# Peptides against a protein of PDB entry 3VA4: the designs that were tried, part 3

Target 1, 107 residues: chain A of PDB entry 3VA4
Amino acid sequence: EPIGQLRLFSGTHGPERDFPLYLGKNVVGRSPDCSVALPFPSISKQHAVIEISAWNKAPILQDCGSLNGTQIVKPPRVLPPGVSHRLRDQELILFADFPCQYHRLDV

## One batch from the design tools (peptide)

Design b1_p9_1_s2 (made by RFdiffusion4, then SolubleMPNN; from b1_p9_1, 6 letters changed)
Fold by OpenDDE base, seed 3:
Structure b1_p9_1_s2 (fold): chain B 107 residues (1-107), chain A 9 residues (1-9)
Amino acid sequence: as target 1 above (107 residues)
Amino acid sequence: SAAAAANAA
């Protein structure tokens, strides 16, 4: 049962995609075995991770030392590699130049 | 390093 969702907004790459997020580590990256597979050249094979330790705890986002970075949109900031960022519901994230949005599922 | 290669884009 998914606890959250990561939405990749539509763009030149194609239509919107929604990825379910589960308990544990949800890896974001270009590799096809990633939980959130973003098959784009500017995305690192293992770009970032969204870790959900419990259904009632905020997910933790970490950049994994990606080449093109991970950013929070509001307020704007680049996430240093390996530094934990607690995700807020409806938070907007850039993986490289790809805008995404996290939201908690009401389950 | 292996980590650097894994994170190349």
Scores: peptide ipSAE 0.083, ipTM 0.771, DockQ to the pose 0.481
Fold by OpenDDE base, seed 2:
Structure b1_p9_1_s2 (fold): chain B 107 residues (1-107), chain A 9 residues (1-9)
Amino acid sequence: as target 1 above (107 residues)
Amino acid sequence: SAAAAANAA
């Protein structure tokens, strides 16, 4: 049923976590009601959004004006708030300092 | 603003 997955890599915070991604807006943030809940103080309550409009279309990532930013790893760049970034399969993302990876699921 | 409150770490 999920169309994609966001992996939070293991680190000082603890073990790896996998979050399912669905059609529509998947909010990334510290607030517990976020689709991708990252309960860490450096993550904004509503940090970013991953929007999936169709199962066969690449998701769009937008930073929501987070305090500590959203970055793409390769090539390295900070995402300006509200600017759409089309996610590639296996793309590596930093939410604040937390490394994550998006991957498309086979459906 | 609501956005500022939502985005504060």
Scores: peptide ipSAE 0.078, ipTM 0.765, DockQ to the pose 0.441
Fold by OpenDDE base, seed 4:
Structure b1_p9_1_s2 (fold): chain B 107 residues (1-107), chain A 9 residues (1-9)
Amino acid sequence: as target 1 above (107 residues)
Amino acid sequence: SAAAAANAA
């Protein structure tokens, strides 16, 4: 049962996509076995990770040393590799140039 | 590093 959602906004790549987020590691990356698979050349194979623990359902986002980076939008900043960022509901994130939004689900 | 290679884009 998903407890969060990551929305990839529509763009030149195609339509909007919603990815469920679960307890544990939700890897964001170009590799097809990623939980959040973003099959785009500017996305690293294992780009970032969104970790959700049972004891704290607030997701923690970390960049995994991606080539083109991960950015927080409000306030804007580049997320250095391995630095934990607690995601807020409705938070906007850029993986490389791809805008996404985190949504907490009511479960 | 292995990590750098794995995260090439």
Scores: peptide ipSAE 0.063, ipTM 0.749, DockQ to the pose 0.501
Fold by OpenDDE base, seed 5:
Structure b1_p9_1_s2 (fold): chain B 107 residues (1-107), chain A 9 residues (1-9)
Amino acid sequence: as target 1 above (107 residues)
Amino acid sequence: SAAAAANAA
């Protein structure tokens, strides 16, 4: 059962995509076996990770040392590699230049 | 390294 969702907004790459997020580590990256597979050249194969340890706890986002970075939009901040960031509901994230949004599912 | 390769884009 998904605990959250990561939305990739529509853009030049194509339409919006929604990715379910589950308990454990949800890897964001270009590799096709990633939980959140973003098949774009500017995304690292293993770009970032969203870890959800419990349904009632905020997920933790970490950049995995990606080439083109991971940023929080409001307030704007670049995430240093390996540094934990607690995701807020409706948080806007940039993976490289791709805008995404996390939201908690009502489960 | 493997990590560097995984993070290349």
Scores: peptide ipSAE 0.080, ipTM 0.773, DockQ to the pose 0.462

Design b1_p9_1_s3 (made by RFdiffusion4, then SolubleMPNN; from b1_p9_1, 5 letters changed)
Fold by OpenDDE base, seed 4:
Structure b1_p9_1_s3 (fold): chain B 107 residues (1-107), chain A 9 residues (1-9)
Amino acid sequence: as target 1 above (107 residues)
Amino acid sequence: LAAALANAA
């Protein structure tokens, strides 16, 4: 069962989409094999990873050396590749220029 | 199409 959710907000690309997040690695990227598949040119094939462990349900976000980067919105911060960022509930994230929001599920 | 997306640089 999903531990969290990543919401891709609606935009010029289309409607809002929600992606379930599970224990382990949830890869964000353009590749259709990604858990969070964002099939857009500005997204790297393997853009970032959201890792969730059993002992700590709070996800760790890392940029995977993406071309167009990963950013936290509040407070604004560019995530250097490979640097761990603990996601807070309702946190707003930019993958390239695509706004997303993490939501922790009550499980 | 999916394969093309996956393989694009």
Scores: peptide ipSAE 0.028, ipTM 0.613, DockQ to the pose 0.218
Fold by OpenDDE base, seed 3:
Structure b1_p9_1_s3 (fold): chain B 107 residues (1-107), chain A 9 residues (1-9)
Amino acid sequence: as target 1 above (107 residues)
Amino acid sequence: LAAALANAA
């Protein structure tokens, strides 16, 4: 049962895509086996991770030492590799230059 | 995206 959702907004790459997020580690990256597979050259194979420890806890986002970085849009912040960031509902995230949004699902 | 930015404000 998905606890959250990560939305990749539409762009030059194509239409919007929604990825379900589950308990545990949801890896964001270019590798096809990632939970959030973003098959774009500017995305690192293992770019970032969204870890959800419990349904009633805020997810933790960490950049995994990606080449092109992970940023929070508002307030603007570049995430240093390995530093935990607690995601807020509706948080806007840039993985490299790709805008995404985290959404908490009501389960 | 525009709506998302508004929601984040």
Scores: peptide ipSAE 0.032, ipTM 0.680, DockQ to the pose 0.026
Fold by OpenDDE base, seed 1:
Structure b1_p9_1_s3 (fold): chain B 107 residues (1-107), chain A 9 residues (1-9)
Amino acid sequence: as target 1 above (107 residues)
Amino acid sequence: LAAALANAA
């Protein structure tokens, strides 16, 4: 069962999409086999990872050395590669220039 | 540009 959701907001690329997040690694990237597949040129094949542990359902976001970066919106900051960021519910994230939002599911 | 980004990213 999914623990969370990552929403890709609608934009010039197309409509909104929602991706379920599960325990373990949820890879964000352009590669089609990523948990969160963002098939856009500016997204790295393996761009970032959202990891959710059984002992702590709060997700940890890490950039994987992406070309165009991963940013937190509020407060604005770029995440250095490999640095753990604990996601807050409703947190807004930029993968490259694509705005997304994490939502914790009530489970 | 898109192709270059796709290969590099």
Scores: peptide ipSAE 0.031, ipTM 0.632, DockQ to the pose 0.261
Fold by OpenDDE base, seed 5:
Structure b1_p9_1_s3 (fold): chain B 107 residues (1-107), chain A 9 residues (1-9)
Amino acid sequence: as target 1 above (107 residues)
Amino acid sequence: LAAALANAA
């Protein structure tokens, strides 16, 4: 059962999409086998990873050395590759130019 | 970790 959710907001690419996040590594990327598959050319095949070690711990977001980067929106911050960022509930994230939002599920 | 994976393109 999912522990969290990553929402891709609607845009020129299409409608909103919600991706369930599970315990372990949730890879964000253009590759179709990614947990969070974002099939857009500006997204790297293996763009980032959201790791959830336990239901009661904040997920860790890491950029995987993506071409177009991963950023936190508020406050604005570019994530250096491989550096752990603890996600806050309702956090807004840019994968390349695609706005997303993480939220914890009440499970 | 996935962050260690080489990114192509």
Scores: peptide ipSAE 0.029, ipTM 0.660, DockQ to the pose 0.211

Design b1_p9_2 (made by RFdiffusion4)
Fold by OpenDDE base, seed 4:
Structure b1_p9_2 (fold): chain B 107 residues (1-107), chain A 9 residues (1-9)
Amino acid sequence: as target 1 above (107 residues)
Amino acid sequence: AERHTRLLD
C-alpha cells in the first residue's frame, strides 16, 4: 500500500493529479515508466527521486541532475543534484516550474 | 521545412 502521496497542483497543464508513493525509489520524471510520471517537456526524463524506507519515516528527495531543477518552497532553496532532502509532511516542491505537495499517509 | 519541437531534459 502507498505510504505517501505526491500531489501535482492544477495549472496551465491541466487538473491536479495525485501519485501514490511506495517503499523504495519513486522516480519523478517525464519518462512514462517513472513512478511519478510528469509528461511535460520541461521535466527531465529522470528528474528526481523520492526514496522511502521502512525505517525512515520521512522520505528523501534527491534531484537527479535535472535540467530545470528541483526546489523546496519553504524555506526557498534549490536542491543540488544528488543531495538528500528529507521531506516534511505537506512540503511544497517545485519540479521545474510545477508545484507539488508531499502528503504523508496515515498507515 | 518540417518543424519539430524538442523536449527538454
Scores: peptide ipSAE 0.105, ipTM 0.687, DockQ to the pose 0.233
Fold by OpenDDE base, seed 1:
Structure b1_p9_2 (fold): chain B 107 residues (1-107), chain A 9 residues (1-9)
Amino acid sequence: as target 1 above (107 residues)
Amino acid sequence: AERHTRLLD
């Protein structure tokens, strides 16, 4: 049972996709082994991580030293590698140039 | 040009 969801918006790359997020580390990256696999050249093999703890279901997002970066859309902010950012429900995120949205599920 | 990526160090 997923705790959250990460939505990749539709674009020139293809249709919208929804990825379930679970307790623990949800790795975002180009590698097919990632929980959130984004198979695009501009995404690092291990780009970022969304960690959800049992204590607080609000996820922590960290960029893993990606080449093309991770950004929060509103307000605009580039996330320095390894700096924790607590995700808010419905928060918009850019992994490289790919817009995504976090959604907290009612669990 | 295509953007490149790097592995996690």
Scores: peptide ipSAE 0.098, ipTM 0.738, DockQ to the pose 0.212
Fold by OpenDDE base, seed 5:
Structure b1_p9_2 (fold): chain B 107 residues (1-107), chain A 9 residues (1-9)
Amino acid sequence: as target 1 above (107 residues)
Amino acid sequence: AERHTRLLD
């Protein structure tokens, strides 16, 4: 059962995509074995990780040392590699230039 | 901590 969802907004790459997020580590990256597979050249093979420790805890986002970075939109912040950021519901995230949105599911 | 090497891009 998914605990959250990451939405990749539509763009020049194609239509909107929704990725379920589960307990544990949800790796975001270009590699096809990533939980959140973003098959785009500007996305690192292992770009970031969204870790969910419990259904009632905010997920933690960490950049994995990606080439093109991970950013929070509001307020604007570039995430240094390996530094934990607690995701807020409805948070807008940039993986490289790709806008995404996290939201928690009612479980 | 574990040490590993991987290609990011």
Scores: peptide ipSAE 0.074, ipTM 0.692, DockQ to the pose 0.237
Fold by OpenDDE base, seed 3:
Structure b1_p9_2 (fold): chain B 107 residues (1-107), chain A 9 residues (1-9)
Amino acid sequence: as target 1 above (107 residues)
Amino acid sequence: AERHTRLLD
């Protein structure tokens, strides 16, 4: 059962996509092996990780030393590699230039 | 608006 959701907004790449997030590590990256596979050349093979330790705890987002970076939109902030960032519900994230949104599911 | 990749990985 998914604990959260990561939405990739529609764009020139195509329509909106929703990715389920589960307990443990959810890797975001270009590699097809990633839980959140973003098959775009500006996304690193292993770009970032969203770790969810419990259904009632805020997930932790970490950039994995990606080439094009990971940013929080509001307020604007570039995430240093390896530094833990607690995700807020409905938080807007940029992986490279791709806007996404984290959503906490009711479980 | 079309967006292009900055750096390819």
Scores: peptide ipSAE 0.116, ipTM 0.747, DockQ to the pose 0.132

Design b1_p9_2_s1 (made by RFdiffusion4, then SolubleMPNN; from b1_p9_2, 5 letters changed)
Fold by OpenDDE base, seed 4:
Structure b1_p9_2_s1 (fold): chain B 107 residues (1-107), chain A 9 residues (1-9)
Amino acid sequence: as target 1 above (107 residues)
Amino acid sequence: SEEAERLLA
């Protein structure tokens, strides 16, 4: 069952989409086989990873050396490749220019 | 979107 959710806000690319996040590694990327598939040119094939463990309440976000980066919105922070960032519930994230929001599910 | 604009403001 999903432990979290990643919302891609609507924009010029299309309508809002919600992606379930599961225990383990959830890859964000342009490749269609990614857990969070964002089929947009500015998104790297394997852009970032959201890892959820049984031990940590908060997921860990890491940029995978993406071309156009991963950023936290509030407060603004560019995530260096491979550096772990613990996601807070309702945290706003930019994958390249695409705004997303992480939401913890009550399970 | 309205929601995005509000949240990102």
Scores: peptide ipSAE 0.219, ipTM 0.820, DockQ to the pose 0.029
Fold by OpenDDE base, seed 2:
Structure b1_p9_2_s1 (fold): chain B 107 residues (1-107), chain A 9 residues (1-9)
Amino acid sequence: as target 1 above (107 residues)
Amino acid sequence: SEEAERLLA
């Protein structure tokens, strides 16, 4: 059962897509085997990871040394590789230049 | 998208 969701906003790449997030490590990347598969050239094969340790805890986002980076939108900041960022509900994230939003599911 | 533009503005 998913306990979170990552929304990829629509853009030149196509329509909006929603990705369920589960307990454990949810890898974001270009590789098709990623939990959050973003099949775009500017996304690294393994770009970032969203780790959810428990349903009642905020997920942790880490950039995995991606080429084009991971950024938090508000307030703006680039995430250094491997540094834990605790995601807030409704947080806006840029993977490379792809805008996404995390939201916690009410389960 | 309109939503993205609003949220990211």
Scores: peptide ipSAE 0.239, ipTM 0.829, DockQ to the pose 0.029
Fold by OpenDDE base, seed 1:
Structure b1_p9_2_s1 (fold): chain B 107 residues (1-107), chain A 9 residues (1-9)
Amino acid sequence: as target 1 above (107 residues)
Amino acid sequence: SEEAERLLA
């Protein structure tokens, strides 16, 4: 079952969508086989990865060298490629210019 | 969305 959720807020691209996050690697990208598939031109095919381990259910976010970047909103910070960022519950993330929010599920 | 705008402001 899912350990977390990534919400893509609604916008000009369409309605709000929720993506389940599981143990292991959850790839964020434009490719249709990504766990978090964001089919938008400004999103890289493999944009970022959210990894959740069995030992530590707090997700680790890494940008995968995306063209348009991955940012944390509060406090604002651009994530250097390959550098681990531990996600906090309710953390706001920008993949390119698409605002998302991570939510930890109670399971 | 309204929620996004509030959170991102």
Scores: peptide ipSAE 0.222, ipTM 0.820, DockQ to the pose 0.030
Fold by OpenDDE base, seed 5:
Structure b1_p9_2_s1 (fold): chain B 107 residues (1-107), chain A 9 residues (1-9)
Amino acid sequence: as target 1 above (107 residues)
Amino acid sequence: SEEAERLLA
């Protein structure tokens, strides 16, 4: 069962989508093979990764050297490629220009 | 979305 969830907010691209996050590496990217597939031109094929090592540990977000970057919204900052960012519950994230939110599932 | 606008404002 999923341990977390990544919400892609609705926008000009289409409706809201929710992606389950599991133990291990959850790749965010334009490629259809990604756990979090965001099929948009501004998203890199392998854009970022959310790694969940245990259900009781905060996930780690890393940008994979994406073209258009990965940002934390509050406080605003661009994540350097390959640098681990510990996700907070309800964290707001921008993959390129696409706003998303991570939340931990209570399982 | 309205929710996004609220959260991102």
Scores: peptide ipSAE 0.240, ipTM 0.831, DockQ to the pose 0.029

Design b1_p9_2_s2 (made by RFdiffusion4, then SolubleMPNN; from b1_p9_2, 6 letters changed)
Fold by OpenDDE base, seed 1:
Structure b1_p9_2_s2 (fold): chain B 107 residues (1-107), chain A 9 residues (1-9)
Amino acid sequence: as target 1 above (107 residues)
Amino acid sequence: SAEAARLLA
C-alpha cells in the first residue's frame, strides 16, 4: 500500500496528477518506467529519488544530478546532487520548474 | 492552479 503521495499541480502542461509513493525507492523522472513519471522535456530521465524506509516513514529526497535541478520551496533551497533531504509533510518541491507537493498518508 | 498559487504565495 502507498505510504505517501506526490502531487503534481496543474499548469500549462495539463491537469493535476497524484502519484503514490511506496516503501523503498520512488524514482522521479521523464522515463516512463519511473514511479513518478513526469514526461516533460525539462525533467531528466532519472531526475530524483524519494526513498522511504521501514524505520522512518519521512521520505528522503535526493536529486540524481538532474539537468534542471530540484529545489525546496519554503524556504527556497537548491538541493545539491546526491545530498539527502528529509521531506516534511506537505512540503513543496520544484522538479525543474514543476511544482509538486509531498503528502504523508496515514495508513 | 489555484491551489499551487495559494501554496506558493
Scores: peptide ipSAE 0.189, ipTM 0.804, DockQ to the pose 0.029
Fold by OpenDDE base, seed 4:
Structure b1_p9_2_s2 (fold): chain B 107 residues (1-107), chain A 9 residues (1-9)
Amino acid sequence: as target 1 above (107 residues)
Amino acid sequence: SAEAARLLA
């Protein structure tokens, strides 16, 4: 059962996409085997990871040393590689220049 | 998208 959702907003790349997030590690990257597969050249093969634990269900986002970075929109912040960021519901994230939004599901 | 533009503004 999904605990959260990551929405990729529509853009020049195509339509909006929603990705379910589960307990454990949800890898964001260009590789097709990633939980959140973003098949775009500016996204690293393994760009970032959203890890959700069973004890609090609040996701931890970490950039994996991506080429074009991971940023939080409000307040603006560039995430240094490997530094944990606890995601808030409705948080807006930039993977490279792709805007996304995290949504906590009520389960 | 309009939604993205609004949220990111």
Scores: peptide ipSAE 0.183, ipTM 0.800, DockQ to the pose 0.029
Fold by OpenDDE base, seed 5:
Structure b1_p9_2_s2 (fold): chain B 107 residues (1-107), chain A 9 residues (1-9)
Amino acid sequence: as target 1 above (107 residues)
Amino acid sequence: SAEAARLLA
């Protein structure tokens, strides 16, 4: 069962998409085999990773050396490649220019 | 989306 969810907000690219997040590594990227597949040219093939080590621990977000970066919105911060960022519930994230939101699911 | 605009504003 999913432990969290990543929402890609609707935009010029199309409608909102919701991606379930599971224990382990949830790769965000343009490649179709990514857990969070964002098939857009500005997204790197393997852009970032959301790792959930346990249901009761905050997920860790890391940029994977993406071309167009990963940012936290509030407070604003560009994530250096490979540096762990603990995701807060309802965290707003930019993968390149695509706004997303993480939220924890009640299980 | 309206939600995105609200949250990102």
Scores: peptide ipSAE 0.189, ipTM 0.806, DockQ to the pose 0.029
Fold by OpenDDE base, seed 2:
Structure b1_p9_2_s2 (fold): chain B 107 residues (1-107), chain A 9 residues (1-9)
Amino acid sequence: as target 1 above (107 residues)
Amino acid sequence: SAEAARLLA
């Protein structure tokens, strides 16, 4: 069962979508085989990765050298490629210009 | 969405 969830907020692209996150690497990208598939041209094929090593550890977000970047919203910061960012519950993330939110599931 | 607007404001 999933340990976390990534929500893509609704926008001009369409309605809200929720993606389950599991132990291991959850790739965010335009490629259809990504765990978090965001089929939009501004998203890189393999844009970022959310790695969950254990249910009781904060996930690690890394940008994979994406074209349009990965940002944390509050406080605002651009994530350098390959640098580990520990996600907090309810963290707001921009993949390119797509707003998302990570939340930990109560399991 | 209203939720997104609130959170991103």
Scores: peptide ipSAE 0.189, ipTM 0.805, DockQ to the pose 0.029

Design b1_p9_2_s3 (made by RFdiffusion4, then SolubleMPNN; from b1_p9_2, 7 letters changed)
Fold by OpenDDE base, seed 3:
Structure b1_p9_2_s3 (fold): chain B 107 residues (1-107), chain A 9 residues (1-9)
Amino acid sequence: as target 1 above (107 residues)
Amino acid sequence: SALRAALLE
């Protein structure tokens, strides 16, 4: 049962995609083995990780030393590699140039 | 768009 969702907004790459997020580590990256597979050249093979420890605990986002970075939109901030960022519901995130949104599911 | 709505929330 998914605990959260990561939405990749539509763009030049194609239509919107929704990725389920589960307990544990959800890797975001270009590699097809990633929980959130973003097969785009500007995305690192292992770009970032969203760790969900419990359904009632805010997920933690960390950049994995990606080439093109991970950013929070509001307020604008570049995430230093390996630094934990507690995700808020409806948080807007940029993985490289790709806008995404985290959503906590009602479980 | 969904993105616009998200940015304006």
Scores: peptide ipSAE 0.137, ipTM 0.772, DockQ to the pose 0.026
Fold by OpenDDE base, seed 2:
Structure b1_p9_2_s3 (fold): chain B 107 residues (1-107), chain A 9 residues (1-9)
Amino acid sequence: as target 1 above (107 residues)
Amino acid sequence: SALRAALLE
């Protein structure tokens, strides 16, 4: 069952979308095979990964060397490729220019 | 919007 959720906020691309996050590696990218498939040109085929090792541990976000980057909104941070960032609940993330929010599910 | 609300948090 899903342990977390990634919300893609509504925008010019369309309405809000919610993606379940599971134990293991949840790949964010343009490729349709990604757990979090963001089919937009500015998103890399394999853009980033959210790894959840256990239900009671903070997920780890890593940029996978994406073209247009991954950023944390508050406080502002550009994530260097391959560097682990521990996600906080309600964390706001930019994949390229697409605003998303991670939240933990209470299961 | 939900985004704006989230950004203000």
Scores: peptide ipSAE 0.140, ipTM 0.782, DockQ to the pose 0.026
Fold by OpenDDE base, seed 4:
Structure b1_p9_2_s3 (fold): chain B 107 residues (1-107), chain A 9 residues (1-9)
Amino acid sequence: as target 1 above (107 residues)
Amino acid sequence: SALRAALLE
């Protein structure tokens, strides 16, 4: 019953991984209990949050005051902590230097 | 320490 997907592209860290995204808060971070657990030292324990509401399935991404930041790739911009960014389908995101892509699922 | 830095991140 996931509404979206966050893809972590393959890299020096290892292979590609896909994370399901659900209604509510999907926390991105190094902590193992995060919805999107990225166990890498440059990722903050609570790095960012992707929130999906029932009335608006377009997710809102917020950086949680991470050490190494959250960026949108196209067009490139750094997300200030706590500032809402509405994710577009297929949007490319950097959590620290880890490239990811949001995909809206057809449900 | 490295551990402390990691915990603060």
Scores: peptide ipSAE 0.050, ipTM 0.688, DockQ to the pose 0.395
Fold by OpenDDE base, seed 1:
Structure b1_p9_2_s3 (fold): chain B 107 residues (1-107), chain A 9 residues (1-9)
Amino acid sequence: as target 1 above (107 residues)
Amino acid sequence: SALRAALLE
């Protein structure tokens, strides 16, 4: 059962896509093995990780030392590699230049 | 667009 959702907004790359997020580590990356697979050259094979615990369903986002980085849109902030960022519901994220939005599901 | 709407939230 998904606890959250990550939405990739539509763009030149194609249509909008929604990815379910589960308890544990949800890896964001270009590799097809990733929970959130973004098959684009500017995305690192293992770009970032969204970890959700049973005790606190608010996800923790960490950049995994990606080439083109991970940023929070409002307020603008670049996430240093390995530094934990607690995601807020409806938060806007940039993985490289790809805009995404985290949504907390009611479960 | 959906992105524009999200940025205005």
Scores: peptide ipSAE 0.152, ipTM 0.784, DockQ to the pose 0.026

